# Peptides against a protein of PDB entry 7Z53: the designs that were tried, part 6

Target 1, 150 residues: chain A of PDB entry 7Z53
Amino acid sequence: PRIKNQADCIPFFRSCPACPGSNITIRNQINALTSFVDASMVYGSEEPLARNLRNMSNQLGLLAVNQRFQDNGRALLPFDNLHDDPCLLTNRSARIPCFLAGDTRSSEMPELTSMHTLLLREHNRLATELKSLNPRWDGERLYQEARKIV

## One batch from the design tools (peptide; aimed at target 1 M56)

Design b1_p10_4_s4 (made by RFdiffusion4, then SolubleMPNN; from b1_p10_4, 8 letters changed)
Fold by OpenDDE base, seed 4:
Structure b1_p10_4_s4 (fold): chain B 150 residues (1-150), chain A 10 residues (1-10)
Amino acid sequence: as target 1 above (150 residues)
Amino acid sequence: GPVVLPYVPL
């Protein structure tokens, strides 16, 4: 290797390449996560996380919202319950924990936080509208149908 | 009842 002192190197590992289904020469990694289209960044890719992101207090199929703060009456992401919450540690005086979302990076940049917030609001809007249109749907049906639309 | 979905522009 060009650099002789390996201690000065940061170890990087490349993901396994996906088998090309076409004559595309671009090397793509295997995606072990769900499709971006399914909005797993909002809903979570794993069932335990997905459940934690839902409002289970009713049968409205809603995602959980922040219980302490709102934005001009609109929902904000719920707070996570991290033991070593980096958001709390960053500014001890503010005492604002990290947000909980399907993507663990939701609090790392405001743009991402905003997108998660918007999609949260959209899901809850859709679920509410679906409930109005389909009063017999339970919370699971409302949640899943709204999730499919988002 | 019938399944009804709203129109979602986005």
Scores: peptide ipSAE 0.024, ipTM 0.461, DockQ to the pose 0.029
OpenDDE base, seeds 1, 2, 3, 5: peptide ipSAE 0.016, 0.014, 0.017, 0.021; ipTM 0.461, 0.477, 0.505, 0.503

Design b1_p10_5 (made by RFdiffusion4)
Pose (drawn by RFdiffusion4):
Structure b1_p10_5 (pose): chain A 150 residues (1-150), chain P 10 residues (1-10); non-standard residues A16 CSO
Amino acid sequence: as target 1 above (150 residues)
Amino acid sequence: SRTYAPLVQS
């Protein structure tokens, strides 16, 4: 009904195999995320991303927030610096990149981005309250406690 | 493995 040219096709990349190039093993695929319901979409599933998502400027246990833009004085997710950045293409003049989050698909829909941004703010809210209660806690403890709650 | 950009807040 839409593509009249049969020489055309819809693009598709096979998933990456767990055992590349093997003739012995039955091909299987890979999960890049923790299977647990653990808010890995907020905090990341690999150690370097997790550190990049954290605010390292102080001992407050906060996740990083966007430094150029706010939503009526509230935090937005930080930008990511991707090579193949699809978000810039949606509006050339706006020049607004994809967001950095615990998962790489946070910008797929604005509706989805809103849920990520919400959980970012909630973490920082909890970390702030926990600092008021327990001034002796360092940045790592505040981070872990808030993460545990989220 | 991907290489990430510098920290947004450091």

Design b1_p10_5_s1 (made by RFdiffusion4, then SolubleMPNN; from b1_p10_5, 5 letters changed)
Fold by OpenDDE base, seed 3:
Order: structure tokens, then sequence, then C-alpha cells
Structure b1_p10_5_s1 (fold): chain B 150 residues (1-150), chain A 10 residues (1-10)
């Protein structure tokens, strides 16, 4: 690599190429997202991530929220747990990790973070309202029904 | 980290 001080490098990886075995020289990336419009930026495109994004401590069908910070009583995105967290490396004094969302780019800029936060709050609002309307629904049903609406 | 597409699998 051209950069000599590799200890402070922000890790960045090139996207994985799709290799169809054709004579086409155009490089394309593999699609890692769901094909259907399903708010995968909120819920994830893979089951392990989807589970990590949920609050599994109760039967309310909620998404996980930040445990350290709130915005005037309103929820914020939970923090991720990344090896060589680029958010921590960017500003070491702030000591704020990257946020965890369905899309890994949720911490790219504040505007995007805000959109993820709003959708998180909307899901939890919907799940809460659905619980009040359907007290006998379990957490899985509440989560799925709220997800369908978002 | 990635901006476009999935990262390379390690």
Amino acid sequence: as target 1 above (150 residues)
Amino acid sequence: RRIYGPPVQE
C-alpha cells in the first residue's frame, strides 16, 4: 500500500466481484441485498443481522435501541461492534462507535444516520401501537406486522 | 467497510 502509517488506516474493502464466466470484461459487484423492496436498510438482508437488530429481551417486537444515549427521550440507533471500527478511528476523542442498522453505511453521514433513526423510531412506534391493539400478539408477530407496514 | 456492493470476504 502507498500509505506507510498503516496502524491508523481506516479499513476499506473493495466490493466482491461477480464472475459469471462470460467473455464480458465489465466488472460488476455481487448483490448482497434483498431483491424485494422490504426496507432492508432497517431490518437487514440476512437473518443473523436481522436478529441482532431486534430487541429480544421482551415480546414487544421492537428493534434494538442505543443503551447509552437518547435524544430527549427518543431512541437512537444501537452501536455496532466492529473490528477496527472506522467511526472510532475517525475521531478518537469522541469515542463513538459506528451505528448498527440494516445497511452498514448508516454512519456515513449525519443525514443518512437521521433517516435510519427515523425509521427505527417508526418501527417501534408501530410495534407499540400494534401491541395496544392486539395484546395477545407475541413479539414475532408484532415485529413482522410492523415490518410489513414500514 | 464498503460504500458500493458487498465487501471482499476474508
Scores: peptide ipSAE 0.022, ipTM 0.487, DockQ to the pose 0.046
OpenDDE base, seeds 1, 2, 4, 5: peptide ipSAE 0.021, 0.018, 0.018, 0.017; ipTM 0.493, 0.466, 0.425, 0.432; seed 4 fails the geometry check

Design b1_p10_5_s2 (made by RFdiffusion4, then SolubleMPNN; from b1_p10_5, 5 letters changed)
Fold by OpenDDE base, seed 1:
Structure b1_p10_5_s2 (fold): chain B 150 residues (1-150), chain A 10 residues (1-10)
Amino acid sequence: as target 1 above (150 residues)
Amino acid sequence: RRVYGPPVQE
């Protein structure tokens, strides 16, 4: 990390610039997301992240959920595993890491976190219902079909 | 590194 002082600093970094081989003087950021409406904020834009967001311990096609906390029995986003976790650094006493979602901004504000949580719950609800309707479907098919509906 | 937004190369 570029910021070494973590006592009074929050490690927010400017977006990485796109460096096209052209004489363009206007700084533009790299697009790390999919370029179409596919709920990538829930599922991720890359395969490794997508796998990390899934519950792979069964064949139910579910997304991973928080293992420490629930909201009145309802699922919350799983925690991420960041070396310099800005959520942990912002409030060291709370000891609450940033959430893991398809989009890295899931912990930016509570409203956004709520939307990610809602969509997570919706996916898992859909996958559960699809399993009930199609008992022969495996976890991959359940996951993909639920993803298509979301 | 993933923080908020596109990954930053550290």
Scores: peptide ipSAE 0.019, ipTM 0.450, DockQ to the pose 0.053
OpenDDE base, seeds 2, 3, 4, 5: peptide ipSAE 0.015, 0.018, 0.016, 0.015; ipTM 0.424, 0.445, 0.405, 0.402; seed 4 fails the geometry check

Design b1_p10_5_s3 (made by RFdiffusion4, then SolubleMPNN; from b1_p10_5, 6 letters changed)
Fold by OpenDDE base, seed 3:
Structure b1_p10_5_s3 (fold): chain B 150 residues (1-150), chain A 10 residues (1-10)
Amino acid sequence: as target 1 above (150 residues)
Amino acid sequence: RRVYGPPVNE
């Protein structure tokens, strides 16, 4: 490997390039996100991720929340489960994993984390209110309707 | 792993 000191390595990878057959000298990256405005930063762009972001333990249409920590009774983003978690590696003493959100960069800076947290709370608020207004709706309907509003 | 931009391997 080019880097000799592997002990201090923090895993960071450059985006995969899109390599067309033409003689284009401009490097472009592959887009792996949804092509339309759908709050994919909250809900994800892929079905497996979208399912992992949901609370499937009930029929309330909620997004999953952190099971270890709360902010004065308010929800925080759930933790991700990464093989090489850069959040754990950057501060080994804190032992706080990266957050799980629709966008993989949710733990990049506190301001971004706060926005993801806000939108998480907003979805769950909407789902809760929709349940109150429509008590016969199941979890899937509640989730989808709240998602449409966000 | 951490990726700058969209994930690798689509």
Scores: peptide ipSAE 0.019, ipTM 0.459, DockQ to the pose 0.053
OpenDDE base, seeds 1, 2, 4, 5: peptide ipSAE 0.016, 0.014, 0.015, 0.015; ipTM 0.438, 0.396, 0.395, 0.389; seed 5 fails the geometry check

Design b1_p10_5_s4 (made by RFdiffusion4, then SolubleMPNN; from b1_p10_5, 4 letters changed)
Fold by OpenDDE base, seed 3:
Structure b1_p10_5_s4 (fold): chain B 150 residues (1-150), chain A 10 residues (1-10)
Amino acid sequence: as target 1 above (150 residues)
Amino acid sequence: RRVYGPLVQE
């Protein structure tokens, strides 16, 4: 391998193949994402992830935000909890974990992180405004309506 | 398991 330090290797696994049982020798990976344009990069493609991305401590329909850091009072993406976190391994001195988002690549580069952050903020802005307009809506309704708009 | 690409492993 090109990387000499193998003790801190970034875990990378080959995607599972789709096995349609055909005589086709072309290997295709299984798609784990939603097939519909639904902002799954923000909300996730699976229910467990979607729940983890939400702030469930109240009935405001908000997405979870970072609890350690803010950007001049503005929300940042929450941290993920990964075994062998590649972000922690890349820079041990910084001790900054990978971010949690609907797409697992949210920490790939700052520009992508910024886009996820903006969409997070937009959802929370929308949910807040919807709550103001509809005080009787519960957290689930607020979350879903904000999600529809994003 | 993590993949840095367009597809994610289940």
Scores: peptide ipSAE 0.017, ipTM 0.432, DockQ to the pose 0.051
OpenDDE base, seeds 1, 2, 4, 5: peptide ipSAE 0.015, 0.013, 0.013, 0.015; ipTM 0.404, 0.386, 0.333, 0.397; seeds 1, 2, 5 fail the geometry check

Design b1_p10_6 (made by RFdiffusion4)
Pose (drawn by RFdiffusion4):
Structure b1_p10_6 (pose): chain A 150 residues (1-150), chain P 10 residues (1-10); non-standard residues A16 CSO
Amino acid sequence: as target 1 above (150 residues)
Amino acid sequence: SIVDHLHTLR
């Protein structure tokens, strides 16, 4: 009904196999995330990304927030610096990149981005309250406690 | 809302 040219096709990349190039093993695929319901979409599933998502400027246990833009005084997710950045393409003049989140698909829909941004704010809210209650806690403890709650 | 803001932003 839409593609009249049968020489055309819809693009598709096979998933990455767990055992590349093998003739012995039955091909299986890979999960890049923790299977647990643990908010890995907020905090990341690999140690470097997790650090990059954190605010390292102080001992407050906060996740990083966008430094150029706010939503009526509230935090937005930080930008990611991707090589193949699809978000810039949606509006050339706006030059707004994809967001950095615990998962790489946070920018797929604005509706989805809103839920990520919401959980970012909630973490920082909890970390702030926990600091008021327990001034002796360092940045790592505040981070872990808020993460545990989220 | 966050969604409206994101639409405005982009």

Design b1_p10_6_s1 (made by RFdiffusion4, then SolubleMPNN; from b1_p10_6, 4 letters changed)
Fold by OpenDDE base, seed 4:
Structure b1_p10_6_s1 (fold): chain B 150 residues (1-150), chain A 10 residues (1-10)
Amino acid sequence: as target 1 above (150 residues)
Amino acid sequence: STVDFLKQLR
C-alpha cells in the first residue's frame, strides 16, 4: 500500500454502483438522495425536512423565511430549531441560531448561506408570480411548480 | 454575524 500508516488515512466509503442499462463501461454511483437534479439543497431530500422548510401558514406555496431578520425587506433563511445548536454554542453572545435549509451545510460559511438565501428568494418569487398567473392553484401545486423551475 | 453579512449584500 502507498500509505503504510493507517492512522494517516481518512476513511471513505464508496457508493454502490448503478446498474447500467446499456453497454456503459464507466461505473456510475447510485443516487440515493433524489431521482434527479431537483435543488435538494433548497428543498431537502427528505419529506419531514421539506415540510419544515415550507411556509405552511398559507396556500401560497412559499418556503419559510426568517421571522426575526430581513435584508432590506428581502427574506433570509429561517433559523433551525436544533437542540444543541452549534451556532449558538460557538458564540453565545451573538444569539444567532443556525439556518435551516435543505442542505445542512448552509451555515458553514457565508457563501453557502448566501446561495441558499438567493434560491429561497427565487422560489418565493416564482411561487408568487405563479399564484398571480394561476389564482386557482393551491399551495402544493404552486410549491411544486416553483420547485420545478428552480 | 452571518445575518449581518447578508444584510450587507447589495
Scores: peptide ipSAE 0.015, ipTM 0.398, DockQ to the pose 0.157
OpenDDE base, seeds 1, 2, 3, 5: peptide ipSAE 0.007, 0.008, 0.009, 0.015; ipTM 0.386, 0.391, 0.409, 0.368

Design b1_p10_6_s2 (made by RFdiffusion4, then SolubleMPNN; from b1_p10_6, 4 letters changed)
Fold by OpenDDE base, seed 3:
Structure b1_p10_6_s2 (fold): chain B 150 residues (1-150), chain A 10 residues (1-10)
Amino acid sequence: as target 1 above (150 residues)
Amino acid sequence: STVDFLLELR
């Protein structure tokens, strides 16, 4: 490989092939994302990820937020917990992990991170307002209704 | 860093 320091390798996995069982010579990968427009970049396409993106410590239907950093009191994306975190590998001195979002690419560009942050804030704003309007709604309903609006 | 950039967002 072009990278000489293999101790800092970034894990890269090839997508699993879709094997329809027919004599198709074209290799297609399995789609790992939802098939409809559902803001999966915010909420994830898989249930385990979706759960990790949520604040499960209360019944407010909120998304999880960063616990180390804030922007003048405004929420930032939570950090991921990757075994071999590429963000930590690229800058060991900063010790800033990659952000956790529905889209795994959320940390690749600041612009993308900003959009994810904005949508996270919007969800939490909506959930908060919905809670105010509907005090009897539980966290699941608040989350789902806010998600529908986003 | 990305965090620094985000801290500039208002």
Scores: peptide ipSAE 0.015, ipTM 0.508, DockQ to the pose 0.167
OpenDDE base, seeds 1, 2, 4, 5: peptide ipSAE 0.011, 0.012, 0.015, 0.008; ipTM 0.463, 0.476, 0.482, 0.394

Design b1_p10_6_s3 (made by RFdiffusion4, then SolubleMPNN; from b1_p10_6, 5 letters changed)
Fold by OpenDDE base, seed 4:
Structure b1_p10_6_s3 (fold): chain B 150 residues (1-150), chain A 10 residues (1-10)
Amino acid sequence: as target 1 above (150 residues)
Amino acid sequence: STVEFLEALR
């Protein structure tokens, strides 16, 4: 091998090739999703935060949603309840607090906010569907199963 | 900001 010390190498793996049948000169990859979404930004990596992100008013396994605003009937991230809320301090006239999410950067980057919002909606959709399929599941089971699917 | 995000949704 070109590099004698294998410890200096970083292992990279390539997806398996697919044979399209016509042009075999170019290696095509099998069209399979091999990556996963790290949803820790949505659910939180700490238990206290994770609990605050959940809707605890019922046994539906839902994440909490904004109580003041919706996007054409669709859910938005809930607001946080910070003493010195930097979002309130930035624009005192607007009086809009920071969003509460598993990633504290959600209020800093609109792109991240959008992703959090989409995954929030997906979780709640999944939890609702799982409740329909499994009426005897409690909120914890619904929440965990939906979390695994996301 | 949260304000900008909400405004973008209008």
Scores: peptide ipSAE 0.241, ipTM 0.826, DockQ to the pose 0.178
OpenDDE base, seeds 1, 2, 3, 5: peptide ipSAE 0.017, 0.017, 0.074, 0.007; ipTM 0.514, 0.495, 0.719, 0.376

Design b1_p10_6_s4 (made by RFdiffusion4, then SolubleMPNN; from b1_p10_6, 4 letters changed)
Fold by OpenDDE base, seed 4:
Structure b1_p10_6_s4 (fold): chain B 150 residues (1-150), chain A 10 residues (1-10)
Amino acid sequence: as target 1 above (150 residues)
Amino acid sequence: STVDFLEKLR
């Protein structure tokens, strides 16, 4: 017996199936966001967002960091530039914008903010180390290689 | 919240 009252149902839409390249009988869904697990919560799933998340002022392959605040010298997530910033609207006196991250939920909970901050720091650490090991690498290569490691 | 997070870092 299935639920007869449709009002009691939560609507879900099923993702399109991936075409199996072999005799795979198990239905897999297409990943329409990224080609593989690439920490899109940090880097974004869209090119414009990904670019905004990067420090484009140099060729170090770094992610952008907060320009107003630091955590005892450690980087924080950069602020977003939202027209109607919900973080600013909730407390106008604090004047603290929402954080910019690959995941739009980064400012919803401190735990999420912390995790994204940690991963941002790790990327920048990796990119810095990669630059030290490979001085001839350009910013794009540093960014991509660090991204692959994260 | 974002504000709460920053406040905790003080």
Scores: peptide ipSAE 0.019, ipTM 0.510, DockQ to the pose 0.200
OpenDDE base, seeds 1, 2, 3, 5: peptide ipSAE 0.019, 0.017, 0.019, 0.019; ipTM 0.472, 0.473, 0.527, 0.428

Design b1_p10_7 (made by RFdiffusion4)
Pose (drawn by RFdiffusion4):
Structure b1_p10_7 (pose): chain A 150 residues (1-150), chain P 10 residues (1-10); non-standard residues A16 CSO
Amino acid sequence: as target 1 above (150 residues)
Amino acid sequence: WEEVDLPSNH
């Protein structure tokens, strides 16, 4: 009904196999995320990304926030610096990149981005309250406690 | 959105 040219096709990449190039093993696929319901979409599933998502400027246990833009004085997710950045293509003049989140698909829909941004703010809210209660806690403890709650 | 200047996260 839409593609009249049968020489055309819809693009598709096979998933990456767990055992590349093998003739012995039955091909299986890979999960890049923790299977647990643990908010890995907020905090990341690999140690470097997790650090990059954290605010390292102080001992407050915060996740990083966008430094150029706010939503009526509230935090937005930070930008990611991707090589193949699809978000810039949606509006050339706006030059707004994809967001950095615990998961790489956070920008797929604005509706989805809103839920990520919401959980970012909630973490920082909890970490702030926990600092008021327990001034002796360092940045790592505040981070872990807020993460545990989220 | 509002464009603003905020402290560094790092």

Design b1_p10_7_s1 (made by RFdiffusion4, then SolubleMPNN; from b1_p10_7, 5 letters changed)
Fold by OpenDDE base, seed 1:
Structure b1_p10_7_s1 (fold): chain B 150 residues (1-150), chain A 10 residues (1-10)
Amino acid sequence: as target 1 above (150 residues)
Amino acid sequence: LDRVTLPSNK
C-alpha cells in the first residue's frame, strides 16, 4: 500500500480496473476468479493459493484448518499471513488475523465466513469418508474427489 | 458464493 502511516488506518485495496480499451462510463473490475461453478471460493482459483489452502502434511486430501482455534471441536478457517493484515489493523486489541480461503472476502462478513467454514468442514468430512472407502487413494485423489462433490 | 449486501443508493 502507498500509505506509510498505517497505525491509525485500515488498509483498503481497490480492485484493479478492467480496461476494455474503450471509453466506458462505468468502471468495472478485473475478474480473477474461475468462469464456472467450481467452489473456487473454497479451493481457490489459482494454484499457489490452492496449495496454501491444503493440508500438505499428510496424504489425507484435507484442507488446512485453523491451528489456534476450534469451534466446539470443529474446524475453523486457517489464518492468512498478510504483512498489512486489515483484520489485525482494524482491532489491534483482538489480535485476530484475517481468515484464508479461496475467496479474499472470507473475513468481510460473518455470514460469508460461516459459509466458508461449513464448506471447509464438508470437504474434510468428505475426504475422510472417501479415505475410509478407498484406502489406496493418495492425498491428491482424495482432495480432487472431495472437491468434485462439494 | 457471492456476498449479499443490503440495498443502498450511496
Scores: peptide ipSAE 0.021, ipTM 0.423, DockQ to the pose 0.018
OpenDDE base, seeds 2, 3, 4, 5: peptide ipSAE 0.010, 0.013, 0.007, 0.010; ipTM 0.409, 0.430, 0.391, 0.422

Design b1_p10_7_s2 (made by RFdiffusion4, then SolubleMPNN; from b1_p10_7, 4 letters changed)
Fold by OpenDDE base, seed 1:
Structure b1_p10_7_s2 (fold): chain B 150 residues (1-150), chain A 10 residues (1-10)
Amino acid sequence: as target 1 above (150 residues)
Amino acid sequence: MEAVELPSNK
């Protein structure tokens, strides 16, 4: 690598190629996202990520929220748990990790962060209201029904 | 751990 000191390097990985059996030499990326308009930017497009985005400590169907900070009583996005967290690496003094969302770009700019935060709040609001209306619903159903509405 | 309030605009 060109940079000798890799301790402070931001890891960026090239997207995986779609390698069709054709003789076409043009490199295209594989689609790793869902093909549906399903708010995957909030919920993730893969099961492991989706699970990490959920509050699994109860049966309320809620998304996970930040445990360190909140905004005037309102939830913020949870922090990610990356080994080489770009947010930590770019500003070591702030010691603020990147946010965890369905879209990995959630921390790229404040506007995205805000929209993801809004949608997270809306999901949790909906799940809470749905629980009130349907006390017998379990956490999975609450989560899925709230997700359908979002 | 209880969440800390961020400074808010008034």
Scores: peptide ipSAE 0.000, ipTM 0.237, DockQ to the pose 0.122
OpenDDE base, seeds 2, 3, 4, 5: peptide ipSAE 0.000, 0.000, 0.000, 0.000; ipTM 0.212, 0.252, 0.183, 0.211

Design b1_p10_7_s3 (made by RFdiffusion4, then SolubleMPNN; from b1_p10_7, 5 letters changed)
Fold by OpenDDE base, seed 5:
Structure b1_p10_7_s3 (fold): chain B 150 residues (1-150), chain A 10 residues (1-10)
Amino acid sequence: as target 1 above (150 residues)
Amino acid sequence: MDRVELPSNF
């Protein structure tokens, strides 16, 4: 139900229920994430998102980074390209788009953004080191091996 | 299986 009166209610949205395939009458939630502890917050849970998170301009196995901003030469999360970007709608003066990460919540809290940024940096560090050690590896192998370590 | 070489300090 859409809460119309937000003066006396906290707008909290429930997840959608999963349809039980069995006689289980217990309401389960739909899992939108991978079933593995696989750093899906960094890499995404779906292949299209995972591809968008990668730097596909080279064969270094790197994640995509921000093209507009850096932190003293250190990489930041890339911006998303949402049609109706909620970050742009929320703060029209700053005009900063939402960040693209494996977790859609990457722009909800600065602490979460920082963690995603840290893990992105670590992946790119690992991929770079792996390339140095294994010059014959292609970008896919570098990406996957770095991902396994993360 | 190609040997994955990792840094010794890793």
Scores: peptide ipSAE 0.006, ipTM 0.348, DockQ to the pose 0.022
OpenDDE base, seeds 1, 2, 3, 4: peptide ipSAE 0.000, 0.000, 0.000, 0.000; ipTM 0.168, 0.245, 0.253, 0.295

Design b1_p10_7_s4 (made by RFdiffusion4, then SolubleMPNN; from b1_p10_7, 5 letters changed)
Fold by OpenDDE base, seed 1:
Structure b1_p10_7_s4 (fold): chain B 150 residues (1-150), chain A 10 residues (1-10)
Amino acid sequence: as target 1 above (150 residues)
Amino acid sequence: LDAVTLPSNK
């Protein structure tokens, strides 16, 4: 590695470049996100991530919430599980890891985090209401229907 | 929603 002392390094990974056949000097990144309005910033654009964002402990169709903290009884985003967590590395004393969301930037700025949090709460609210209206729906149906509404 | 841009206070 170029830097020998990596103890205080904040890990950043550069996006993979889109390599068109044209001889252009402008570096562009590959877009791995969905192109339609599907709230992928909340639910994720890939199935493995989407599953990790869901509460799979029940059949309520809920998104996973933070297990350590709440905001006056309201849900917060769950924490990610990164070995080299940039949020932990940014402030060693705080010991607060990055949030997990459909958007990898969920912990980049409070404004974005708040929007993710609001939409998380809205999904879970919708799923809860849908469950009350449709008691026979399983978790998958509740999740998908709530996702469509969001 | 991609990002939220807040106006600058400058």
Scores: peptide ipSAE 0.016, ipTM 0.456, DockQ to the pose 0.019
OpenDDE base, seeds 2, 3, 4, 5: peptide ipSAE 0.014, 0.013, 0.011, 0.017; ipTM 0.437, 0.421, 0.459, 0.372; seed 5 fails the geometry check

Design b1_p10_8 (made by RFdiffusion4; failed a check: a stray cysteine)
Pose (drawn by RFdiffusion4):
Structure b1_p10_8 (pose): chain A 150 residues (1-150), chain P 10 residues (1-10); non-standard residues A16 CSO
Amino acid sequence: as target 1 above (150 residues)
Amino acid sequence: CAAEHEAALS
């Protein structure tokens, strides 16, 4: 009903196999995230990304927030610096890149981005309250405790 | 992958 040209096709990349190039093993696929319900969409599933998501400027245990833009004085997710950045393409003049989050699809829909941004703010809210209660806690403890709650 | 090879050859 839409593509009248049969020489055309819809693009598709096979998933990456766990055992590349093997004739012995039955091909299987890979999960890049922790299977646990653990808010890995907020905090990341690999150690470097997790560090990049954290605010390292102080001992407050915060996740990083966007430094150029706010939503009525509240935090937005930080931008990611991707090579193939699809978000810039949606509006050339706006030049607004994809967001950095615990998962790489946070910008797929604004509705989804809103839920990520919400959980980012909630983490920082909890870390702030926990600092008021326990001034002796360092940045790592505040981070871990807030993460545990989220 | 190494474990899946060992299992496939067992």

Design b1_p10_8_s1 (made by RFdiffusion4, then SolubleMPNN; from b1_p10_8, 5 letters changed)
Fold by OpenDDE base, seed 2:
Structure b1_p10_8_s1 (fold): chain B 150 residues (1-150), chain A 10 residues (1-10)
Amino acid sequence: as target 1 above (150 residues)
Amino acid sequence: ALALILAALS
């Protein structure tokens, strides 16, 4: 029987299938991530997403942080801007949008959210320290060097 | 740094 109360459903969406040549009976997920270890879960695998994850308001090489909430003065992940935000649909009373990260799963489990938050804070810490050590570095250099360290 | 963080959590 189909679930009648769809308000209680968690709106998960299936990824696009990858179809091997002759065997169309097995559905595999297509992989759109970078194939090397580059912390793409934090920074994204594509340039448009990577830019959206950055704080472009200054030359500090920082990742974007939440503009509405902080954790005792500490940064939280920024919110995404989704047309049909599944996080808003899941719990209408909380009114908390999905978080934006390099990994699209960042809002699906608290553990992932916490890890992404930690890595966000670490990047920004590194970028801040690098700025202190190298005052002449621009935002791009700071961002890339911090990214390399992460 | 990522490797160190992951190692600290394991």
Scores: peptide ipSAE 0.029, ipTM 0.455, DockQ to the pose 0.018
OpenDDE base, seeds 1, 3, 4, 5: peptide ipSAE 0.019, 0.024, 0.000, 0.022; ipTM 0.427, 0.471, 0.308, 0.476

Design b1_p10_8_s2 (made by RFdiffusion4, then SolubleMPNN; from b1_p10_8, 8 letters changed)
Fold by OpenDDE base, seed 2:
Structure b1_p10_8_s2 (fold): chain B 150 residues (1-150), chain A 10 residues (1-10)
Amino acid sequence: as target 1 above (150 residues)
Amino acid sequence: PLLDILLALL
């Protein structure tokens, strides 16, 4: 890093540049997200991430939830497993990792984290209701149908 | 669909 003293810094990483052909006067960011409205901020745009966001321990079509913390019995976002976790570096005493969501910015500010949390809860609510209405649906069907409703 | 409704309300 350019700044060696990181004690008072919130670690942010600069996005990769999109390189236009001959005119490099304006730095644009690479967009690797889906171009359509599909709630990819919740579900991810890539299959490996999408699988990591799911609860694969059962056939209920649920998204993964935090295994360490709950909000008065309600689900929170799961933690990510980052090698250099910026959230752990920001407040070393709290020892709270970054949250895992489809959008990598899910831990950037509390408002965004809250929205991701609400959408997580809504997906899981929908999947639970769909299971009640359709007991023979497997976890993949429940997940996809809940995702379509969101 | 729910997200579309929410986005339309913003």
Scores: peptide ipSAE 0.028, ipTM 0.627, DockQ to the pose 0.022
OpenDDE base, seeds 1, 3, 4, 5: peptide ipSAE 0.025, 0.028, 0.018, 0.022; ipTM 0.611, 0.645, 0.560, 0.560

